Peptides against a protein of PDB entry 6B9H. Designs and how they scored, part 47

Target 1, 151 residues: chain A of PDB entry 6B9H
Amino acid sequence: AELCESLLTWIQTFNVDAPCQTVEDLTNGVVMAQVLQKIDPAYFDENWLNRIKTEVGDNWRLKISNLKKILKGILDYNHEILGQQINDFTLPDVNLIGEHSDAAELGRMLQLILGCAVNCEQKQEYIQAIMMMEESVQHVVMTAIQELMSK

## One batch from the design tools (peptide; made by RFdiffusion4, then SolubleMPNN)

Design b2_p16_6_s2 (from b2_p16_6, 9 letters changed)
Fold by OpenDDE base, seed 2:
Parts: C-alpha cells; sequence; structure tokens
Structure b2_p16_6_s2 (fold): chain B 151 residues (1-151), chain A 16 residues (1-16)
C-alpha cells in the first residue's frame, strides 16, 4: 500500500534500535513502540516500553498482543495529552497486521503515530523533518494528516 | 510544480 510504504520511509527517519527496513519488521510493534517513546518519552516512558515484548519472532499472537497495547497507548495519548487532536474513528485492525502483515492496516497504524508526531510538544521539529523528505513522500504524509484532522 | 507548492504551503501552515 502506498500509505504504508511512505510512512515506513518516515518511520525510518527516527533511527530506532529495532530493525525497520520492511513491512514485516513493523508487524511485532517494537519499532512503533520505540518511535512513540522518541515522540514523547515522558508519556511513553521506559515502564510503558517494557510492556512490549521484544523477542516475538513469528508468533502472530504475541504480535497482536503488542499491537493492541500500542494502539491503546496511542488512543490514551490522544485523549490524555493531545486533547483528541487526531481522529480515532477508523482504527487499524491489529489482527490483520499481526497475523497477515496487512500493509493497508499497518499504514493506518502508522498514520495514527504520524498524528502523534505532528501534534506533540516537538511537532515543529517533526514537521520540519518531513519537509526535508522526498516530495512524493511528503504528499502522502500531507494527505494522511489531512484525513486525520478532517474528522 | 503545482503539487510541490501545495505540499510546501500545507506544512508551512502547520508550522504557524
Amino acid sequence: as target 1 above (151 residues)
Amino acid sequence: SKRSEEVRKFFQQLLE
């Protein structure tokens, strides 16, 4: 999916410790959790991150468990910190991500993380970083943000 | 290009 591929490129700019080169690399949630910690380390602190299992392998049940925790964290962050600045009406299906590596649903998950980045305390830095990416990626990111903010 | 300018303006407005 175009959304997933563009947001994967965006995720790679965070330079997290976990491998993040492919869609499959993101399905266990570890990269996403590390990205969220970078976005707001006070909220997504070490205690929160430690709830995400890092040695998951191909166990889709453990992937789904991690993804559910991450999705909850994003939604709670949106309510408690961001004041519901991003739309949570269309939620990603974490079961499809964990069990089938569904790129479309993964894109939706990454879109929520994008919403966190462009509304967090350091939103200016993240927006400026996006403006340095390839124009085609910027366009997809723009569309993704517009979708979040329009609902 | 038109698209490039649209993108630039969008993110510039987000920075305001």
Scores: peptide ipSAE 0.701, ipTM 0.952, DockQ to the pose 0.978
Fold by OpenDDE base, seed 5:
Structure b2_p16_6_s2 (fold): chain B 151 residues (1-151), chain A 16 residues (1-16)
Amino acid sequence: as target 1 above (151 residues)
Amino acid sequence: SKRSEEVRKFFQQLLE
């Protein structure tokens, strides 16, 4: 999916410790959790990050467990910190991500993380970083932000 | 291009 591929490219700019080269690399949630900690380390602190299990291998049940925790964290962050700035979004199906590496649903999850980045305290820095990416990626990111903000 | 200008303007407005 175009959304997933573009946002994977965006996620790679965070230079997290976990492998993040493929869609499969993202399905255990570890990369996403590390990205969220970079976005707001006061909220997504070490105690929060420690709830995400590492070394899950190919265990799709453990992947789904991690993804559910991450999704809850994103939704709570939007409500408690961002003040519901993301409007009427469709939740990603984390079961499809964990069990089948569904790129479309993974794209939805990464889109929610994008929403966190462009609305957080350091939003100016993240927006400026996006403006340095390839134009084709910027266009997909623009559309994704518009969908979050205007639905 | 028209698309590139649209993208540029969008993110400029987002920074405001």
Scores: peptide ipSAE 0.702, ipTM 0.952, DockQ to the pose 0.980
Fold by OpenDDE base, seed 1:
Structure b2_p16_6_s2 (fold): chain B 151 residues (1-151), chain A 16 residues (1-16)
Amino acid sequence: as target 1 above (151 residues)
Amino acid sequence: SKRSEEVRKFFQQLLE
């Protein structure tokens, strides 16, 4: 999906340690967890990150387990830190991500992470970084942010 | 373009 591809490009700007070139690379949640730690290392600290299993391989059950933890972390972060500035009306189906590498649902997951970035303490820096990306990507990101903030 | 300007304005407002 266009959302997933654009947000994958955005995720790549974080330069995390885990491979993040393909949709499949994101399905185990490791990249997403590392990105969240960069967004707010005080909240998504090392103890939180250590709950995410890194050697998952193709085990979709382990992927789903990681993704559920990440989704919970995002939702808790939104409530506890961001004051529910992002809408969680449309939650990603982590089962489809883990078992089928569903790009549309992965896009929804990355959209939630985008919401964290543009509302966190360093939101100015993340917004400015987005403004330096390709215009077509910026447009998709804009739409994604609007969906999170206007519902 | 018109779309490009819309995007720019959106993020500028988001920075405010």
Scores: peptide ipSAE 0.702, ipTM 0.952, DockQ to the pose 0.977
Fold by OpenDDE base, seed 3:
Structure b2_p16_6_s2 (fold): chain B 151 residues (1-151), chain A 16 residues (1-16)
Amino acid sequence: as target 1 above (151 residues)
Amino acid sequence: SKRSEEVRKFFQQLLE
């Protein structure tokens, strides 16, 4: 999916410790958790990150468990810190991500993380970083932000 | 291009 591909490229700019080269690399949630910690380490602190299991392998049940925690974290962050600035009527299906590596649903999950980045305290830095990416990626990101913040 | 300008304007406004 174009959304997932573009946001994967965006995720790679965070230079997290976990492998993040493929869609499959993101399905266990470890990369996403590390990215969220970079976005707001005061909220997504070490205690929060430690709740995400590493060394998941191909266990789709463990993947889904991690993804549920991450989704909850994003929604709580949106409510408690960001002031409910994102559209959460259509949430990603974490079961499809964990069990089937569904790229479309993964794209929606990454879109929520994008929402965190462009609304957090350091949003200026993340927006400026996006403006340095290829135009085709910027266009997809723009559309994703517009959709996320639409009322 | 037209699309490139649209994207530039969007993020510029987002920074303001």
Scores: peptide ipSAE 0.700, ipTM 0.952, DockQ to the pose 0.981

Design b2_p16_6_s3 (from b2_p16_6, 8 letters changed)
Fold by OpenDDE base, seed 1:
Structure b2_p16_6_s3 (fold): chain B 151 residues (1-151), chain A 16 residues (1-16)
Amino acid sequence: as target 1 above (151 residues)
Amino acid sequence: SRRRQEVRDFFLSLLS
């Protein structure tokens, strides 16, 4: 999926510790959790991050468990910190991500994380970083942000 | 190009 591939490229700019080269690398939620911690370490603190299991392997049930926690964290962050500046009208199906590595649903998950980045305290820095990416990626990111903010 | 400028204008609007 174009959305997933472009947002994967964006996620890679965070330089997290966990492998983040492929769609499969993101399905256990570890990369996403580490990215969220970078976005707002006061909210997604070490205690929050420690709830995400790191040694998941190919266990899709553990992947789904992690992804559910991450999705809840994103939604809570949007409500408690961002004041619902982004919309969660289209929630990703974390079951499809965990069990089937569904790229479309993963793209929706990354889109929610994008919403956190462009509305957080450091939003200026993240927006400026996006403006330095390839134009084709920027266009996809723009569309993704517009979708979040239009509803 | 028009496309590039449209994208740039969008992100600049987010910074405003």
Scores: peptide ipSAE 0.718, ipTM 0.956, DockQ to the pose 0.967
Fold by OpenDDE base, seed 2:
Structure b2_p16_6_s3 (fold): chain B 151 residues (1-151), chain A 16 residues (1-16)
Amino acid sequence: as target 1 above (151 residues)
Amino acid sequence: SRRRQEVRDFFLSLLS
């Protein structure tokens, strides 16, 4: 999916410790959790991150468990910190991500993380970083943000 | 280009 591929490229700019080269690399949630910690380490602190299992392998049940925790964290962050600056009426299906590596649903998940980045305390830094990416990626990111803000 | 300008204007608006 175009959204997923562009946002994967965006995710790679965070230079997290976990492998983040492919869609499959993101399905266990570890990369996403590490990205969220970079976005707001006070909220997504070590205690929060420690709830995400890192040695998941191909266990889709463990992937889904991690993804559910991450999705909850994103939604709670949006409510508690961002004051509902983004909407969540179209939630990603974490079951499809964990069990089938569904790129479309993964794109939705990454879109929510994008919403966190462009509304967090360091939003200026993240927006400026996006402006340095390839134009085609910027366009997809723009559309993704617009969709969040229009909901 | 028009496309690039639209994108740039959008992100600049987010920074304002």
Scores: peptide ipSAE 0.718, ipTM 0.956, DockQ to the pose 0.965
Fold by OpenDDE base, seed 5:
Order: structure tokens, then sequence, then C-alpha cells
Structure b2_p16_6_s3 (fold): chain B 151 residues (1-151), chain A 16 residues (1-16)
């Protein structure tokens, strides 16, 4: 999916410790958790990160468990810190991500992380970094942000 | 291009 591929490219700019080259690399949630910690380390602190299991392998049940924790963290962050409402009927299906590596649903999860980045304390830095990316990626990111703002 | 300017203007508006 175009959204997933563009946001994968964006995720790679964070230079996290976990492998993040493919869609499959993101399905266990470890990369996403490390990205969220970079976005706001005071909220997504070490205690929060330690709840995400590493070395999951192909265990889709463990993937889904991690993804549920991450989604909850994103929703809580939006409510408690960003003061934003999210349409619950458009949330990503973490079961499809964990069991089937569904790119469309993964794109929706990454879109929520994008929302955190462009509204956090360092939003100016993240927006400026996006403006340095390829034009085609910027356009997809713009559309993704616009969709979030309209919800 | 028109498309490039539209994208740039959008992100600049987020920085304002």
Amino acid sequence: as target 1 above (151 residues)
Amino acid sequence: SRRRQEVRDFFLSLLS
C-alpha cells in the first residue's frame, strides 16, 4: 500500500535500534515502540518500553499482544497529552497486522504515530524533517495528516 | 511545480 510504504520510509528516518527495512519488520511492534519513545521519552519511558516483548519471531499471538499495547499507548497519549479525539471506528486492526502482515492496516497504525510526531513537543523538528523528504513521500504524508485533522 | 508548492505551503502552515 502507498500509505504504508511512504510511512515506512518516514519511520526509517528515526534510526531506531531494531531492524526496520521491511513491512514484516514492523509487525512485531518493536520498531513502533522505539519510535514512540523517541517522540516523547517522558511519556513512553523505559518502563513502558520494557512491556513490549522482543525476540517475538513468527509468533503472531505475541505480535498482536505487543500491537495492542502500542495502540493503547497511542490512544492514551492523544487523550492525556495531545488533547485530541480519535475516531474509534477507523482504528487499525492489529489482528490483521500481527497474523497477516496487512499493509493497509499497518499503514493506519503508522498514521497514528505520525499524528503523535506532528503534535508533540518537538513537532517543529519533525515537520521540518518531513519537508526534507522526497516530494512523493511528502504528498502522501500531507494527505495522511489532513485525514487525521478531519476526524 | 504546482503540486510541489501545494505540499510546501501545507507544511509551512503547520509551522505557523
Scores: peptide ipSAE 0.718, ipTM 0.956, DockQ to the pose 0.929
Fold by OpenDDE base, seed 3:
Structure b2_p16_6_s3 (fold): chain B 151 residues (1-151), chain A 16 residues (1-16)
Amino acid sequence: as target 1 above (151 residues)
Amino acid sequence: SRRRQEVRDFFLSLLS
């Protein structure tokens, strides 16, 4: 999916420790958790990150478990820190991500993380970084942000 | 291009 591909490129700019080259690399949630910690390390602190299992392999149940924790973290962050600026009526299906590596649903998850980045304390830095990316990626990111804020 | 300018204007508006 175009959304997932563009946001994967965006995720790669965070330079996290976990492998993040493919869609499959993101399905266990480890990269996403590390990205969230970079976005707001005070909220997504080491204790939070330690609840995400790193040695998951192909175990789809463990992937789903991680993804559920991450989704909950995002929703809680939106409520507690961002002031409900992100629409949560259409949530990603983490079961499809974990079990089937569904790129469309993964794109929705990354879209929520994008929402965190462009609304966090350092939102200016993240927006400026996006403005340095390829135009095609910027366009997809723009559309994704507009969708989040218009619902 | 027109498309690039539209995108740029959008992100500039977010920075405002």
Scores: peptide ipSAE 0.717, ipTM 0.956, DockQ to the pose 0.971

Design b2_p16_6_s4 (from b2_p16_6, 7 letters changed)
Fold by OpenDDE base, seed 5:
Structure b2_p16_6_s4 (fold): chain B 151 residues (1-151), chain A 16 residues (1-16)
Amino acid sequence: as target 1 above (151 residues)
Amino acid sequence: SSKSKEVREFFQSLLS
């Protein structure tokens, strides 16, 4: 999916420790958790990150468990910190991500993380970083942000 | 291009 591919490129700019080259690399949630910690380390602190299992392998049940924790973290962050500036009307299906590596649903998850980045305390830095990316990626990101803020 | 201008103006608006 175009959304997932563009947002994967965006995720790679965070330079997290976990491998993040493919869609499959993101399905265990470890990369996403590390990205969220970079976005707001006070909220997504080390104690929060330690709840995400890192040695998941191909166990889709463990992937789903991690993804559920991450999704809950995003939603709680939106409510408690961002003041519900992003819309969660259409939630990603983490079962499809964990079990089938569904790119469309993964795209929705990454879109929520994008919402966190462009609304957090350091949103200026993340917006400026996006403006340095390829134009085609910027356009997809723009559309994704518009969808989050206009629902 | 028109597309490039649209994208630039959008992100500029987010920064304002």
Scores: peptide ipSAE 0.674, ipTM 0.937, DockQ to the pose 0.980
Fold by OpenDDE base, seed 4:
Structure b2_p16_6_s4 (fold): chain B 151 residues (1-151), chain A 16 residues (1-16)
Amino acid sequence: as target 1 above (151 residues)
Amino acid sequence: SSKSKEVREFFQSLLS
């Protein structure tokens, strides 16, 4: 999916410790959790991160469990910190991500993380970083942001 | 291009 591919490229700019080269790399949620910690380490602190299982392998049940926690974290962050500046009208199906590596649903998950980045305290820095990416990626990101803030 | 200009203007607006 175009959304997932572009946002994967964006995710890679965070230079997290976990492998983040492929869609499959993201399905266990570890990369996403580490990215969220970079976005707001005060909220997504070590205690929060420790709730995410790192040794998941191909266990789709564990993947789904992680993804559910991450999704909850994102939603809570939006409510408690961001003041619900982004809309969660369409939540990603974490079951499809964990069990089938569904790129479209993963894209929606990454879109929510994008929402966190462009609305957090350091949003200006993240926006400026996006502006330095390839134009094709920027366009997809633009559309994704617009979708988050339009409904 | 028109597309590039649109994208640039969008993100500039977010920075405002």
Scores: peptide ipSAE 0.674, ipTM 0.937, DockQ to the pose 0.977
Fold by OpenDDE base, seed 3:
Formats: sequence, C-alpha cells, structure tokens
Structure b2_p16_6_s4 (fold): chain B 151 residues (1-151), chain A 16 residues (1-16)
Amino acid sequence: as target 1 above (151 residues)
Amino acid sequence: SSKSKEVREFFQSLLS
C-alpha cells in the first residue's frame, strides 16, 4: 500500500533501535512505540515503553497485545495532550495488523502517529523534516495529514 | 511541477 510504504520511509527517519526495514518489522509495534517516545518522551516515557513486549517473534497474539497498547496510547495522547478528537470507526484494525500484517491497516496506524508528530510541541521541526523528503513521499504524507485533519 | 508546487505550498501553510 502506498500509504504504508511512504510512512514506513518516514518512520525510518527517526533512527530507532528496533529493525524497521519492512512492513513486517512494524507489525509487533516495537518500532512504533520507540517512535512515539521520540515524539514526546515526557508522555511516552520509559515506564510506558517498558509495557511493550520486545521478544514477540511471530506470535500474533503478542503483536496484537502490543498494538492495542500503542493505539490506546495514541488516542489518550490526542485527547489529553493534543486536544484532538478521533472517530473510533476510522481507527486501524490492530487484529489485521498483528495476525495478517495488513498493510492498509498498518498505514492507518502510522497515519495516527503522523498526526501526533505534526500536532505536538515540536510539530514545526517534524514538518520541516518532512519537507526534506522525496516529493512522492511528501505528497502521500500531505494527503494523509489532510485526511486526518478532516476527521 | 504543479504537484511539487502544491505539496510545497501545503507544508508552508502548516508552518505559517
């Protein structure tokens, strides 16, 4: 999926410790959790990050467990810190991500993380960083932001 | 290109 592929490229700019080369690398949630910590380490602190299981392997049940925690963290961050409202009916299906590596649903999850970055205290720095990426990636990111802001 | 200009103007508007 174009959304997932472009946002994977964006995620790679964070240079997190966990492997993040493929869609499959993101399905356990570890990369996403580390990215969120970089976005706001005061909110997504070490205590929060330590709740995410790192030794998951191919266990889709553990992946889903991690993804549910991450999604909850994103939603709470939007409500408590960013003052944003998110429609629950448009949320990513973490079961499809964990069990089937669904790229479309993973793209939706990464889109929510993008929303955190472009609305957080350091949003200007993240927007400027996006402007340095390839044009094709920027276009997908633009569309993703526009869609997110209209919900 | 027109697409490049559109993208640039969008992100510039987010910064303003």
Scores: peptide ipSAE 0.672, ipTM 0.937, DockQ to the pose 0.887
Fold by OpenDDE base, seed 2:
Structure b2_p16_6_s4 (fold): chain B 151 residues (1-151), chain A 16 residues (1-16)
Amino acid sequence: as target 1 above (151 residues)
Amino acid sequence: SSKSKEVREFFQSLLS
């Protein structure tokens, strides 16, 4: 819960178009997809983004479908672009996110996105932005990054 | 604080 709450705050700094105020807002994957596009628009391009269904409502099956695509995108990005710099041993359960809005699993997914941000071409910008956040959030983010970069 | 210093040093190390 703490991880999810802190990373939700972090996600909000991206100023994406989709609503991103609550955990529930993130469960359809649209916000996460838009954030990934900001992180690396060359990789997470319009063609990739178009595969994410935007009007899913409360349909947990569609949410899960989106989340699976996003998770795959993150993992592929890690392998193809980032050179496997993050630890993906423990993957988020997207079924729990889509069907039950599981905050813990959502936190894990946002953590993977954090890994993308702090290793992408604009990593300096994202790191500096994190340093401007509340101290409590920075501490959680620090721990999350350390976990990702550990073997 | 000591925690604040630790956090700052961590992110500074990422920037180096």
Scores: peptide ipSAE 0.675, ipTM 0.937, DockQ to the pose 0.982

Design b2_p16_7_s1 (from b2_p16_7, 6 letters changed)
Fold by OpenDDE base, seed 3:
Structure b2_p16_7_s1 (fold): chain B 151 residues (1-151), chain A 16 residues (1-16)
Amino acid sequence: as target 1 above (151 residues)
Amino acid sequence: MSPELEEFFEKVLASL
């Protein structure tokens, strides 16, 4: 999926500690949690991050558990901090991500994280960083932002 | 940067 692959490239710019080279690397939620902490470390603090299990392996039940916590964190952040600027037209199915590594659903999850970045306190810096990325990725990001802010 | 992309991100930056 173009959305997932482009946003994976975007996620890689955060230089988190966890491996983040493939779609499969993102399915346990660890990379996503570390990215969210970089976006807003006051909200996604160490206590929040410690709720995410790091040694998951291929256990899809543990992946889903992590992903549910992350999705809740994103939605709460949007409501409590961002003032519900992100459109929740269709929430990602974390079961499909955890159990089947569904790239389309993972793309929607990463899109929500993109929404956090472009609306957070450091939103100007994140937009400027996106403007330095490859044009093909920028086009996907543009479409994703437009969709998030449509409602 | 293509004109379309440049215009979009400049618009986003201006709205911040």
Scores: peptide ipSAE 0.620, ipTM 0.927, DockQ to the pose 0.096
Fold by OpenDDE base, seed 2:
Structure b2_p16_7_s1 (fold): chain B 151 residues (1-151), chain A 16 residues (1-16)
Amino acid sequence: as target 1 above (151 residues)
Amino acid sequence: MSPELEEFFEKVLASL
C-alpha cells in the first residue's frame, strides 16, 4: 500500500535499533515501540517499552499482543498528553497486521504514530524533518496529516 | 519542494 510504503520510509528516519527495512519487520511492533519512545521518552519510557516483547519471531499471536499494547499506548497518549488533537476514527486492525502482515492496516497504524509526531512537544522538529524527505513521500505524508487533523 | 507542499507544511508550522 502506498501509505504503508511512504510511512515506512518515514519510520526509517528515526534510526531505531530494531530492523526496519521491510513491512514484515514492522509487524511485531518492536520498531513502532522504539519510534514512540523517541517521540516522547517521558511518556513512552523504559518501563512502557519493556512491556513489548522483543523475541517474537513468527508468532502472530505475540505480534498481535504487542500491537494491541502499542495501539493502546498511542490512544492513551492522544488523550492524556496531546489533548485529543488527532482523529482515531478508523483504528487499525492489529489482528490483520499480526497474522497476515496486512499493509493497509499497518499503514493506518503508522499514520497514528505520525499523528503523535506532528503533535508532540517536538512537533516542529518532526515537521521540519519531513520537509527534507523526497517529494513523493511528502505528498503521502501531507494527505495522511490532513486526514488526521480533519475533525 | 513544490509550492503546494511548502504552503501546507508552513501552515502546519504556523499553527503549532
Scores: peptide ipSAE 0.618, ipTM 0.926, DockQ to the pose 0.096
Fold by OpenDDE base, seed 5:
Order: sequence, then structure tokens, then C-alpha cells
Structure b2_p16_7_s1 (fold): chain B 151 residues (1-151), chain A 16 residues (1-16)
Amino acid sequence: as target 1 above (151 residues)
Amino acid sequence: MSPELEEFFEKVLASL
């Protein structure tokens, strides 16, 4: 999916420790958790990150468990910190991500993380970083941001 | 960037 591919490129700019080269690399949630910690380390602190299992392998049940925790973290962050500034009515199906590596649903998950980045305290820095990316990626990001904030 | 993209991100930055 175009959304997933573009946002994967965006995720790679965070330079997290976990491998993040492929869609499959994102399905266990470890990269996403590390990205969220970079976005707001006071909220997504070490205690929060330690709840995400890092040695998951191909166990799709463990992947789903991690993804559910991450999704809840994002939703709580939007409610408690961002004041529900982004639309979360269409939630990603984490079962499809964990079990089937569904790119469309993964794209939705990454879009929620994008929402956190462009609304957090360091939002200006993240927007400026996006402005340095390839034009094709910028278009997808623009559309994704519009969708998050238009409803 | 294209004018459309530049205007959009400048608008977003200004709204923050």
C-alpha cells in the first residue's frame, strides 16, 4: 500500500535501534514503540517501552499483543496529552498486521504515529523533517495529515 | 517542493 510504503520511509528517519527496512520488520511493534519514545520520552518512557516484548520472532500472537499495547498507548496519548486533536474513529486492525502483515492496516497504524509526531511538543521539528523528504512521500504525508485533522 | 506542498506545510507550521 502506498500509505504504508511512504510512512515506512518516514519511520526510517527516526534511526531507531530495531531493524526497520521492511514492512515485516514493523509487524512486531518494536520499531513503532521506539519511535513513540523518541516522539515523547516523558510519556512513552522506559517503563512503557519495557512492556513491549522484543524477542517475538514469528509468533503472531505476541506481535498482536505488542501492537495492542502500542495502539492503546497512542489512543491514551491523544486523550491525555494531545487533547484528541487527531481522528481515531477508524482504528487499524492489529490482528491483520500481526498475523498477515497487512500493509493497509499497518499504514493506518503508522498514520496514527504520524498524528502523534505532528501534534507533539516537537511538532515543528518533525514537520521540518518531512519537508526534507522526497516529494512523493511528502504528498502521501500531506494527505495523511489532512485525513487525521479534517474530520 | 511544489507550490502546493510548500503552501500546505507552511500553513501547518503557522497553525501550530
Scores: peptide ipSAE 0.620, ipTM 0.928, DockQ to the pose 0.096
Fold by OpenDDE base, seed 1:
Structure b2_p16_7_s1 (fold): chain B 151 residues (1-151), chain A 16 residues (1-16)
Amino acid sequence: as target 1 above (151 residues)
Amino acid sequence: MSPELEEFFEKVLASL
């Protein structure tokens, strides 16, 4: 999906340790967890990150387990830290991500992470980074942010 | 950057 591909490009700007070149690379949640730690390392600290299982391979059950933890973390972060500034009414189906690598649902998950970035303490820096990306990606990101803030 | 994009991100930045 267009959303997923553009946000994958955005995710790559974080330069995390885990491989993050393909949609499949994101399905185990490890990249997403590392990105969240960069967004707010005080909240998504090492103890939190250590709950995310690495080396899950193609085990979709382990992927889903990780993704559920990540989604919970995002929702808790929005409630506890961001004061629910973003709308998470439409939640991604992590089962479809883990079991089927569903790009549309993965895009929705990445959109929630985008919401964290544009509302966190370093939100100005993340917006500025987005402004340095390709225009086609910027347009998708703009739409994604609009959806988060207008629903 | 297109005027639309520029205006949008400037608006977002102003709200930060």
Scores: peptide ipSAE 0.618, ipTM 0.927, DockQ to the pose 0.096

Design b2_p16_7_s2 (from b2_p16_7, 5 letters changed)
Fold by OpenDDE base, seed 2:
Structure b2_p16_7_s2 (fold): chain B 151 residues (1-151), chain A 16 residues (1-16)
Amino acid sequence: as target 1 above (151 residues)
Amino acid sequence: MSPELEEFFEKVLSKL
């Protein structure tokens, strides 16, 4: 999916420790959790990160468990810290991500993380970083942000 | 970047 591929490229700019080269690399949630910690380490602190299982292999049940925790974290962050600035019009189906590596649903999850980045305390820095990406990726990111901000 | 993209991100930045 175009959204997923573009946001995967965006995710790679965070340079997290976990492998993040393919869609499959993101399905266990570890990369997402590490990215969220970079976005707001005070909220997504080490205690929060430690709730995410790192060695899940191909166990889709463990993947889904991680993804559910991450989604909850994003939603709680949006409510508690961002003041519900992000529109959760359609939540990703984490079951499809974990069990089937569904790129479309993964894209939706990454879009929520994008929402966290462009609304967090360091929002200006993240927007400026996006402005340095390839134009084709920027266009997808723009559309994704527009959807998040729409009421 | 294209004018459309530049205008969009500048708009977002201005609201921060």
Scores: peptide ipSAE 0.622, ipTM 0.925, DockQ to the pose 0.096
Fold by OpenDDE base, seed 3:
Structure b2_p16_7_s2 (fold): chain B 151 residues (1-151), chain A 16 residues (1-16)
Amino acid sequence: as target 1 above (151 residues)
Amino acid sequence: MSPELEEFFEKVLSKL
């Protein structure tokens, strides 16, 4: 999906430790958790990150478990820190991500992470970084931000 | 940067 591929490119700019070259690389949640820690290390601290299992392999149950924790973290962060700036009407289906590597649902998950970045304390830096990306990615990001802020 | 994209991100930045 265009949303997933564009946001995968965006995720790669964080230069996290976990491999993040493909959609499949993101399905276990490890990359997403590391990105969230970079976005706000005070909230997504080491104790939070340690709850995400890293040795998952192809175990879709473990993937789903990680993804549920990450989704909860994002939603809690939105409510507790960001002041509910993200539209949560349609949440990503983490079961489809974990079991089937569903790119559309993964795109929705990454969109929520984008919402965290553009609303966090360092939102100016993240927006400026997006402005330096390829135009095709910028268009997708623009649309994604617009959807997040709408009700 | 296209005019549309420039306008959008400048608008977002202005709200910061």
Scores: peptide ipSAE 0.624, ipTM 0.925, DockQ to the pose 0.096
Fold by OpenDDE base, seed 5:
Structure b2_p16_7_s2 (fold): chain B 151 residues (1-151), chain A 16 residues (1-16)
Amino acid sequence: as target 1 above (151 residues)
Amino acid sequence: MSPELEEFFEKVLSKL
């Protein structure tokens, strides 16, 4: 999916420790958790990150468990820190991500992380970083932000 | 960037 592929490119700019070259690399949630910690390490601290299992392998149940924790973290962050500025009426199906590597649903999850980045304390820095990306990615990001901010 | 992209991100930045 275009959304997933573009946001995967965006995720790669964070230079996290976990492998993040393919859609499959993101399905266990480890990359996403590390990205969230970079976005706001005070909120997504080591205690939070330690709840995400790193040695998941092909166990889709463990993937889903991680993804549920990440989704909850994002939603709680939006409510507690961002003041519910992100429209989350359509939540990603983490079961499809964990069990089937569903790119469309993964794209939705990455879009929520994008929402965290463009509304966090360092939102200006993340917007400026996006402005340095390839134009094709910028277009997808623009659309994704528009959807997040729509009333 | 294209004018459309430039205007969009400047608008977003102005609201931050």
Scores: peptide ipSAE 0.624, ipTM 0.926, DockQ to the pose 0.096
Fold by OpenDDE base, seed 1:
Structure b2_p16_7_s2 (fold): chain B 151 residues (1-151), chain A 16 residues (1-16)
Amino acid sequence: as target 1 above (151 residues)
Amino acid sequence: MSPELEEFFEKVLSKL
């Protein structure tokens, strides 16, 4: 999926500690949680991050559990901090991500994280970072932002 | 960067 592939490239710019080279690497939610902490460490603090199970291996049930927590965190962040600036009516199916590594649904999850980045306190810095990426990635990001901000 | 992309991100930046 083009969305997932491009946003994976974007996620890699955060240089988190967890492996983040493949779609499969993202399915346990650990990378996503670490990225969210970088976006807003006051909200996604260490206590929040510690609720995300590490070392889940191929256990899809644990993956789904993590992904549900992350999705809830994103939605709560949007409501409590961002003032509901993100259009979240098309939520990712975390079951498909955890059980099947569904790239399309993973793309939607990463899109929500993109929404957090472009609306957070450091929004300008994240936009500028995107502007330095490959044009093909920029096009996908543009479309993704348009979808998030549309009313 | 293409003019379309440049214009878009400048628009986004102006709203942020």
Scores: peptide ipSAE 0.621, ipTM 0.926, DockQ to the pose 0.097

